# Designs tried in a protein design run: peptides against a protein of PDB entry 3QIS. Part 256

Target 1, 334 residues: chain A of PDB entry 3QIS
Amino acid sequence: PSLELSRREFVFENVKFRQLQKEKFQISNNGQVPCHFSFIPKLNDSQYCKPWLRAEPFEGYLEPNETVDISLDVYVSKDSVTILNSGEDKIEDILVLHLDRGKDYFLTISGNYLPSCFGTSLEALCRMKRPIREVPVTKLIDLEEDSFLEKEKSLLQMVPLDEGASERPLQVPKEIWLLVDHLFKYACHQEDLFQTPGMQEELQQIIDCLDTSIPETIPGSNHSVAEALLIFLEALPEPVICYELYQRCLDSAYDPRICRQVISQLPRCHRNVFRYLMAFLRELLKFSEYNSVNANMIATLFTSLLLRPPPNLMARQTPSDRQRAIQFLLGFLL

## One batch from the design tools (peptide; made by RFdiffusion4, then SolubleMPNN)

Design b2_p24_4_s4 (from b2_p24_4, 14 letters changed)
Fold by OpenDDE base, seed 4:
Structure b2_p24_4_s4 (fold): chain B 334 residues (1-334), chain A 24 residues (1-24)
Amino acid sequence: as target 1 above (334 residues)
Amino acid sequence: MEEELEKKLQEMEEFVQRKLEEFE
């Protein structure tokens, strides 16, 4: 069997979080026999491509003189955004198009990723006084490393970090402030807030806006801004309630005093974000007659975002654990 | 531009601080 490929080199310029890019090529069976093609893992890889890449179709049959279009889709989800923001991963891959009983054909994938405030740690964002796209990539790496060290120090030391000569971190990420301040100003009376999905185009505009600017107003509908907040919280590498406190939150769920003590043990940025979000959500609940938002809905929605089980426990979360997690959050909303 | 950014960040911090104090 033999294939002809219309293209073997693909460049994905300016790849962004949640923005799908597609490049297409054709494969043609220029042989005299039917062939099966598949994308196969390289020698040391478990998958035929990196998590942000896919081929469609990834396998198929070609009759003699048949041609098929293959789409190479680049999509940075919440699962890939953090490692791309840090530069741990890059928009580079090699695909192996295998022909059964034939040859391997190599496809080169290259490009560049544009960092996002989505998928960046709260600690790093609290140090970013400028939009993330204005921050040099080298400085992003340093900020992430420093952020990790400060988080650990904040967890270990109940002592206020000596406000040494380093620029004071923001109380909360400016991106969280921008989203929440917008919702506070414009969305308290919005019917079906957090129940109606945003528009995908508006979500992309909001993400791009937060990545590139500090706007006076966030573009898009209140629903899109609300969903952008949910996406932001979901994309956090570490949830607002640190994984280390997850079990303690569940154990304290019915004791409001202990719940407050658990939250007080969060790193400063996480604690501030939590309290700021709760303050907003409590305000939003005062307008429940207008916005149709109730405490149970909000607690159920935000619990999955704010109080995620540690990765090692995700598969073990019981309905009881989920109910305790909801109850924990309800104690701050009521 | 930097002064305007610093002012905006300060207004943000003051707003957040008020909301944190209202919650405590």
Scores: peptide ipSAE 0.396, ipTM 0.901, DockQ to the pose 0.692
Fold by OpenDDE base, seed 5:
Structure b2_p24_4_s4 (fold): chain B 334 residues (1-334), chain A 24 residues (1-24)
Amino acid sequence: as target 1 above (334 residues)
Amino acid sequence: MEEELEKKLQEMEEFVQRKLEEFE
């Protein structure tokens, strides 16, 4: 079997969070026999590609002189954004296109990723007084490492934040402020807020706006701004309620005093974001006659974002655990 | 530009602080 490939080198420039990029190439059976092709894992890999890459089709049959188009799709989801923001992973891969009883063909994937405030830790973002795209990548890594250390110190109640020569962190990420302030100003009377999806183009504009600027106004509809807030919360590497406190939130769900004590034990930035979001959601609930938003809907929606089960428990979450998680959040909305 | 940014960040921090105090 033999194939001809129209291209073997692919460059994905300026890859961004949630922005699909596609590169296409053709494979042609220039042999005299039918061919089965497949993308195969390299030695010691479980998958034929990195999580942010997909080939479509990834396998197939070609008759002699048949040609097929293959799409290489690059898409950075919430599952890949954090490791790309930190530079732990990069837009680089090698694909192995295998022919049954034939030759292997190597495809080189390369490119660059543009960091996003989406998928960046709350601690790091509280230290970023400028848009993330203005922050040198080396400084992003340092800010994430420092943020992890400060989170651990905060949880251990060890050292008061030494108001040393480091610039005071923001109380909340400016990106959270921008999103929530916009919603406070313009969306309290918005019908079907958090129920109507945003526009994908507007979501991309909002993400790009938050990554590159501190705007006076966020672009897009209130629905797109609301969905951007949900996407932001979902993309956090550590949820607003840290994984370490997850079980304690469930155990306290029916005791409002213990619930408040659990929240008080969050790292400062997480605690501030939680309280700021609850203040917003309480304000939004005052306008329920206009926006059709109720506490049960909001609690159900935001619980999955704010109070995520740790990855090791996600597959074991019971309906009772979910109901306790909702009840925990309801105690802050009512 | 830096003074304008600093002013905007200060207005943000004051707004957030008020909202945090209203929640407590």
Scores: peptide ipSAE 0.398, ipTM 0.902, DockQ to the pose 0.731
Fold by OpenDDE base, seed 2:
Structure b2_p24_4_s4 (fold): chain B 334 residues (1-334), chain A 24 residues (1-24)
Amino acid sequence: as target 1 above (334 residues)
Amino acid sequence: MEEELEKKLQEMEEFVQRKLEEFE
């Protein structure tokens, strides 16, 4: 069996978080026998491609002189955004198109990724006074490494933050401020806030706006701005409540005094973001007669975003653990 | 442009600080 491929080299320019890109090519059976094709893993890989790439179809049969279109889909989700922001991964891959009882055909995937404030750590963002697209990639790497070290020092209570010669970090990321300030000003009376989904086009405009500028006003509906805040919190490499404090939050869920003590032990940026979000959500709840928002709905929604189980415990989360996590957050909303 | 950015960042920090103080 043999195949002819219309293209073998694919370039995905300006790949962005949550923006689908597609490249298509044709494969033709130029042999005299039916053939089965499949994308196969390389040696030592578990998957035929990186998590941000997909082939559709990834396998199939071709009769002699039959042609099929294959789509190569590039999509950066929350699961790939952090490693692409840091430059640990890149928009590069090699696909192996295997022909049963035939040869392998290699496809080269290349391109460039544009960094996002989505999927960047709170500590790194607190050090960014400019939009992330204005920050050199080399400086992004340094900011992530420094952010990790500062988080560890803060958790260990070892060093008073030497208010040394480094520019003072922001109290919260400017992106969080922009989202929450917009919602404070314009969304407190918005009916069904956090219950109505945003528009996909508006969400993309909001993400691009936050990555490239510090706007006077965020574009889009209040629903799209509210959903952008949820997407931001979901995409954080570490949740607003650090993984190290997860179990202590569950254990303290029925003691409001211990709950406050656990939050006081968060790194400065995480603690400030938590308190700022709780201040906003408490303000939103004062307008419940206008916006139809209640404390149980808000606690249920935001608990899954703010208080995520550590990756090693995700598969073991019980309904009791989820209820304790909700109860922990309710103690700050009421 | 830099002075305008610095002013905007200061207004942000002052707003956040007030909201943090109102929450405590």
Scores: peptide ipSAE 0.399, ipTM 0.903, DockQ to the pose 0.749
Fold by OpenDDE base, seed 1:
Structure b2_p24_4_s4 (fold): chain B 334 residues (1-334), chain A 24 residues (1-24)
Amino acid sequence: as target 1 above (334 residues)
Amino acid sequence: MEEELEKKLQEMEEFVQRKLEEFE
């Protein structure tokens, strides 16, 4: 079997969080026999590509003189955003297009990623007084490492952050402040808030705005700003309620006093974000006659974002655990 | 630019602090 490929080198410039890019090429069977093609893993890889890359179709049959278009899709989801922000991963891959009983064809994928405040830790963002696109990548790495070490110290020792650190961190990420302040000002009377989806184009504009600037106003509809807040919380590498406190939140779900004590043990930035979000959601619930938002809907929605099970427990979450998690959050909304 | 940023950050800190105090 033999194939002809129209292209073998692909460059994806300015790859951004949640922005789909596509490059297409053709493969043609220039042989005299039918062939089966497939993308195959490299030696020691489990997958034929990195998580942010996809080939469509990834396999197929070609008759003699048949041609097929293959799409290479680059999409950075919540699952890839953190490792790309830190520079641990890059927009680089090699695809192996294999022919059954034939040869391998190598495709080179390259490009650049533009860092996002989405998928960055709360600790790192509290140290970023500038938009993330103004921060050198080397400094982002240092900020993430330092943030991890300080989080661990805070959880173990309950020591106040030493006021002697060269720059005082923000109480909450500026991105969270911008999103929540906008919603406080403009969205409390918005009918079906958090129930109506935002516009994909507006979501991209909001992400780009938060990554590149400190705006006076966030662009887009209240629905898009509300969904951007949900996307931000979902993309956090560590949820607002740290994984270490997950089980204690479930165990305390019916004791409001213990619930408050558990929250007081969060790292300062996580605790502040949690309290700030609860203050917002309580305010939003005062306008339930206008926005059709109720405490059960909000608790159900935000529990999955704020109180995520640790990766080792995800497959074991019971309906009882989910109900306890919702009850924990309800105790802060009512 | 820096003074405007510092002012915006201060307004943010004051707003957040007020909301945190209203929550406790």
Scores: peptide ipSAE 0.399, ipTM 0.902, DockQ to the pose 0.736

Design b2_p24_5_s1 (from b2_p24_5, 11 letters changed)
Fold by OpenDDE base, seed 1:
Structure b2_p24_5_s1 (fold): chain B 334 residues (1-334), chain A 24 residues (1-24)
Amino acid sequence: as target 1 above (334 residues)
Amino acid sequence: MEKKRQEFLEELEKRVQERLELFE
């Protein structure tokens, strides 16, 4: 069996969070026999490609002189955004197109990723006084390393950061402030807030706006701004309530005094973001007659975003654990 | 540009602090 490929080298320029890019090529059976093709893992890999890449179709049959179009799709989700922001991973891969009882054909994938404030840690964002696209990549690495070290020190020593006034971290990320302040000013009377989806084009504009500027106003509908906040919280590498406190939140769920003590033990930036979000959500609930938002809906929605089980416990989450997590958050909304 | 960004950051810090104090 033998194949002819129309192209073997693919370049994906300016890859962004949640922006789909597609490149297409053709494969043709130039042999005299039917053949089966498939993308196969490399020797040390479990998957035929990195999580941000897919081929469609990834396998199939070709009769003699038959041709099929294959799409290579690049899409950076919440699952890949953090490792691409840090530069731990890159827009580079090699695909192996295997022909059954035939040859292997290698495809080279390359490109560049543009960093996002989505998928960046709360600690790094509190140190970031400029839009992320204005920050040199070398400084992003330093900010992530420093943020990790300062988080560990904060957890161990409970010492206030005695940093010089010029280097003092923000109390909350400017991106969270911009989103929440917009919703507070313009969305308190918005019917079905957090229940109606935003527009995908507006979501992309909001992401690009936050990555490249400090806007006076966020573009898009109140629904798109609200969904952008949810996407931001979902994309955090560590949830607003740190994984280390997850079980203690569940254990304290019915004691409001212990719940407040658990929150007081969060790293400063995480604690401030939590309190700031709860203050906003309490204000939003005062307008329930206008916006149709209630405490049970908000608690159910935000619990999955703010209080995520650690990866090692995800497979063990019970319905009782979920109910305790919701009850924990309700104690801050009521 | 830089002056406007500094004024924005000062407003952010002030308004966040005001909201945090109302929550405590």
Scores: peptide ipSAE 0.407, ipTM 0.915, DockQ to the pose 0.784
Fold by OpenDDE base, seed 3:
Structure b2_p24_5_s1 (fold): chain B 334 residues (1-334), chain A 24 residues (1-24)
Amino acid sequence: as target 1 above (334 residues)
Amino acid sequence: MEKKRQEFLEELEKRVQERLELFE
């Protein structure tokens, strides 16, 4: 069996978080026998491609002289955004198109990624006084390293070194402040806030706005701004409540005094973001007659975002654990 | 531009602090 490929090199320029890009090529059976094709993993890989890449179709049959179009889809989700922001991963891959009893055909994927404040740590963002797209990549690496060290010091209850006033981290990321302050100003009376989805185009505009500027106003509807906040929280490499405190939150869920003590042990940036979000959500709940938002809905929604089980425990989360996690958040909303 | 960003950051720090104090 043999194939002819219309193209073998693909370049994805300016790849961004949640922005789908597509490149297409054709494969043709130029042989005399039917061919089964599939994309296969390289040696030591579990998947035929990196998590941000997909081939469609990834397998199929071709009769002699048959041609099929294959789409290569690049999409950076929450699962890939952090490793691309850090430069640990890049928009580079090699796909192996295999023929049953035939040859392997190699496809080269290349391109560039544009960093996002989405998927960046709270610690790094608190140190980032400029839009992420104005920060040199070398400085992003330094900020990530510094952020890790700050997290460790904070967990150890070490007094923050008196970093010079110019290098002092923000109390919360400017991106969180912009989103929450917008919602506070404009969305407290918004019916079905956090219940109505945003527009995908508006979400992309909000992301691009936060990555490239410090706006006076966030673009889009209140629903899109609200969903952008949820996406931001979901994309965090470390949830607002750090994984190390997850079990203690569950264990304390019915003791408000212990719950407050657990939150006090969060890294400074995480603690401030948590308290700032809870202050906003409590204010939003005062307008429940207008916005149809209630504490149970909010707690249920935000629990999955703020209080995520550690990756090693995700498969073991019980309905009881979820209810305790909801109860933990309810103690801060009521 | 830089002055406006500094004023923004100062307002951020102030308003965040006010909200945190009301929550504690």
Scores: peptide ipSAE 0.416, ipTM 0.918, DockQ to the pose 0.784
Fold by OpenDDE base, seed 2:
Structure b2_p24_5_s1 (fold): chain B 334 residues (1-334), chain A 24 residues (1-24)
Amino acid sequence: as target 1 above (334 residues)
Amino acid sequence: MEKKRQEFLEELEKRVQERLELFE
């Protein structure tokens, strides 16, 4: 069996968070026998491609002189955004198109990724006084590493943050401030806030706006701005409540005094973001007659975003753990 | 551009502080 491929090299320029790109090619059976094709893992890989790449179809049969179109889809989700922002991974892969009883065909995937404030740590963002697209990639790597080390020092209570570091970090990321301040100004009376989905086009405009500029006003509807805040919180590599405090939050869920003590132990940026979000959500709840937002809905929605189980425990979250997590957050909303 | 960004960051810090003080 043999195939003819219309293309073997694919370049995905300016790949962005949540923006689907597609490249298509044709495969033709130029042999005299039916063939089965499949994309197969390389020798050391569990999957035929990286998590941000997909082939459709990834397998099939071709009769002699039959042609099929294959789509290569590049999509950076919350699961791939952090490793691409750090430069740990890149828009590069090699696909192996295998023929049963035939030869392998290699496809080269290349391109460039454009960093996003989505999927970047709160610590790194607090140090970024410019839009992320204005920050050199080398400096982004340094900011992530330094931010990790400062988080650990803060959690250990070892060194008071030496106030002498020339540039004080922001109290909260400018991106969070922009989103939340917009919602404070314009969305407190918005009916069905956080219940109505945003528009996909508006979400992309909001992401691009936050990555490239410091706007006076965020584009899009209040629903799109609200959903962009949810996407931002979901994409954080470390949740607003650090993984190290997860179990203590569950254990304290019925004692408001201990809950406040647990939050006081968060790194400064995480603590400030938590308090700033709770201040917003409390304000939003005062307008419940207008916006149809209630404490149980907000607690249920934001608990999954703010208080995530550590990766090692994700598969083991009990209904009791989820109820305790909701109760923990309710103590800050009521 | 840079002056406008500095004024924005100063306003951010001020308004965040005001909201944090209302929460405590």
Scores: peptide ipSAE 0.426, ipTM 0.922, DockQ to the pose 0.778
Fold by OpenDDE base, seed 5:
Structure b2_p24_5_s1 (fold): chain B 334 residues (1-334), chain A 24 residues (1-24)
Amino acid sequence: as target 1 above (334 residues)
Amino acid sequence: MEKKRQEFLEELEKRVQERLELFE
């Protein structure tokens, strides 16, 4: 069996969070026999590609002189955004197109990723007084390392070093402030807020806006701005309620006093973001007559974002655990 | 540009603080 490939090198320039890019190529059976093709893992890999890449179709049959189009899709989800932001992973891969009883064909994937405030830690973002795209990559790495150390110090109740006023972290990320302040100003009376999805184009504009600028006004509908906040919270590498406190939140869910004590043990930036979000959501609930938002809906929605089970427990989350998590959040909304 | 960013950060810090104090 033999294949001809129209292209073997693929460059994905300026890859961004949640922006799908597609590159297509053709494979043709230039042999005299039917062939089966498949993308196969490299030696020691479990998958034929990195999590941000897929081939469609990834396998198939070709008759002699048959041609098929293959799409290479690059999509950075919440599952890949953090490792790409840190530079731990890159837009580089090698695909092995295997021909049954034939040879391997190698495809080179390359490109560049543009960092996002989405998928960046709260601690790092609190140190970013400028848009993330203005921050040198070397400084992003330093900020992530420093953010980890600050989290550990905060958990250990170590006294913050009296860092000079110029290097003082923000109380909350400017990106969260921009989103929430917009929603507070313009969306409190928005019917079906957090219930109606945003527009994908507007979401991309909001993400690009937050990554590249400090806008006077966030673009898009209130629904798109609201969904952008949800996406932001979902994409956090560490949820607003740190994984270390997850079980304690569940255990305290019916004791409002203990719930507040658990939140007080969060790292400063996480605690501030939590309180800031709860203050906003409590304000939004005052307008329930206009926006059709209720505490149970909000608690159900935001609990999945703010109080995520640790990855090792995710597969074991019971309906009881979910209800406790919701009850924990309800104690801050009511 | 820089002055406007500074004014923005000052307003952010102020308004966040006000909201945090209302929640505490």
Scores: peptide ipSAE 0.437, ipTM 0.922, DockQ to the pose 0.803

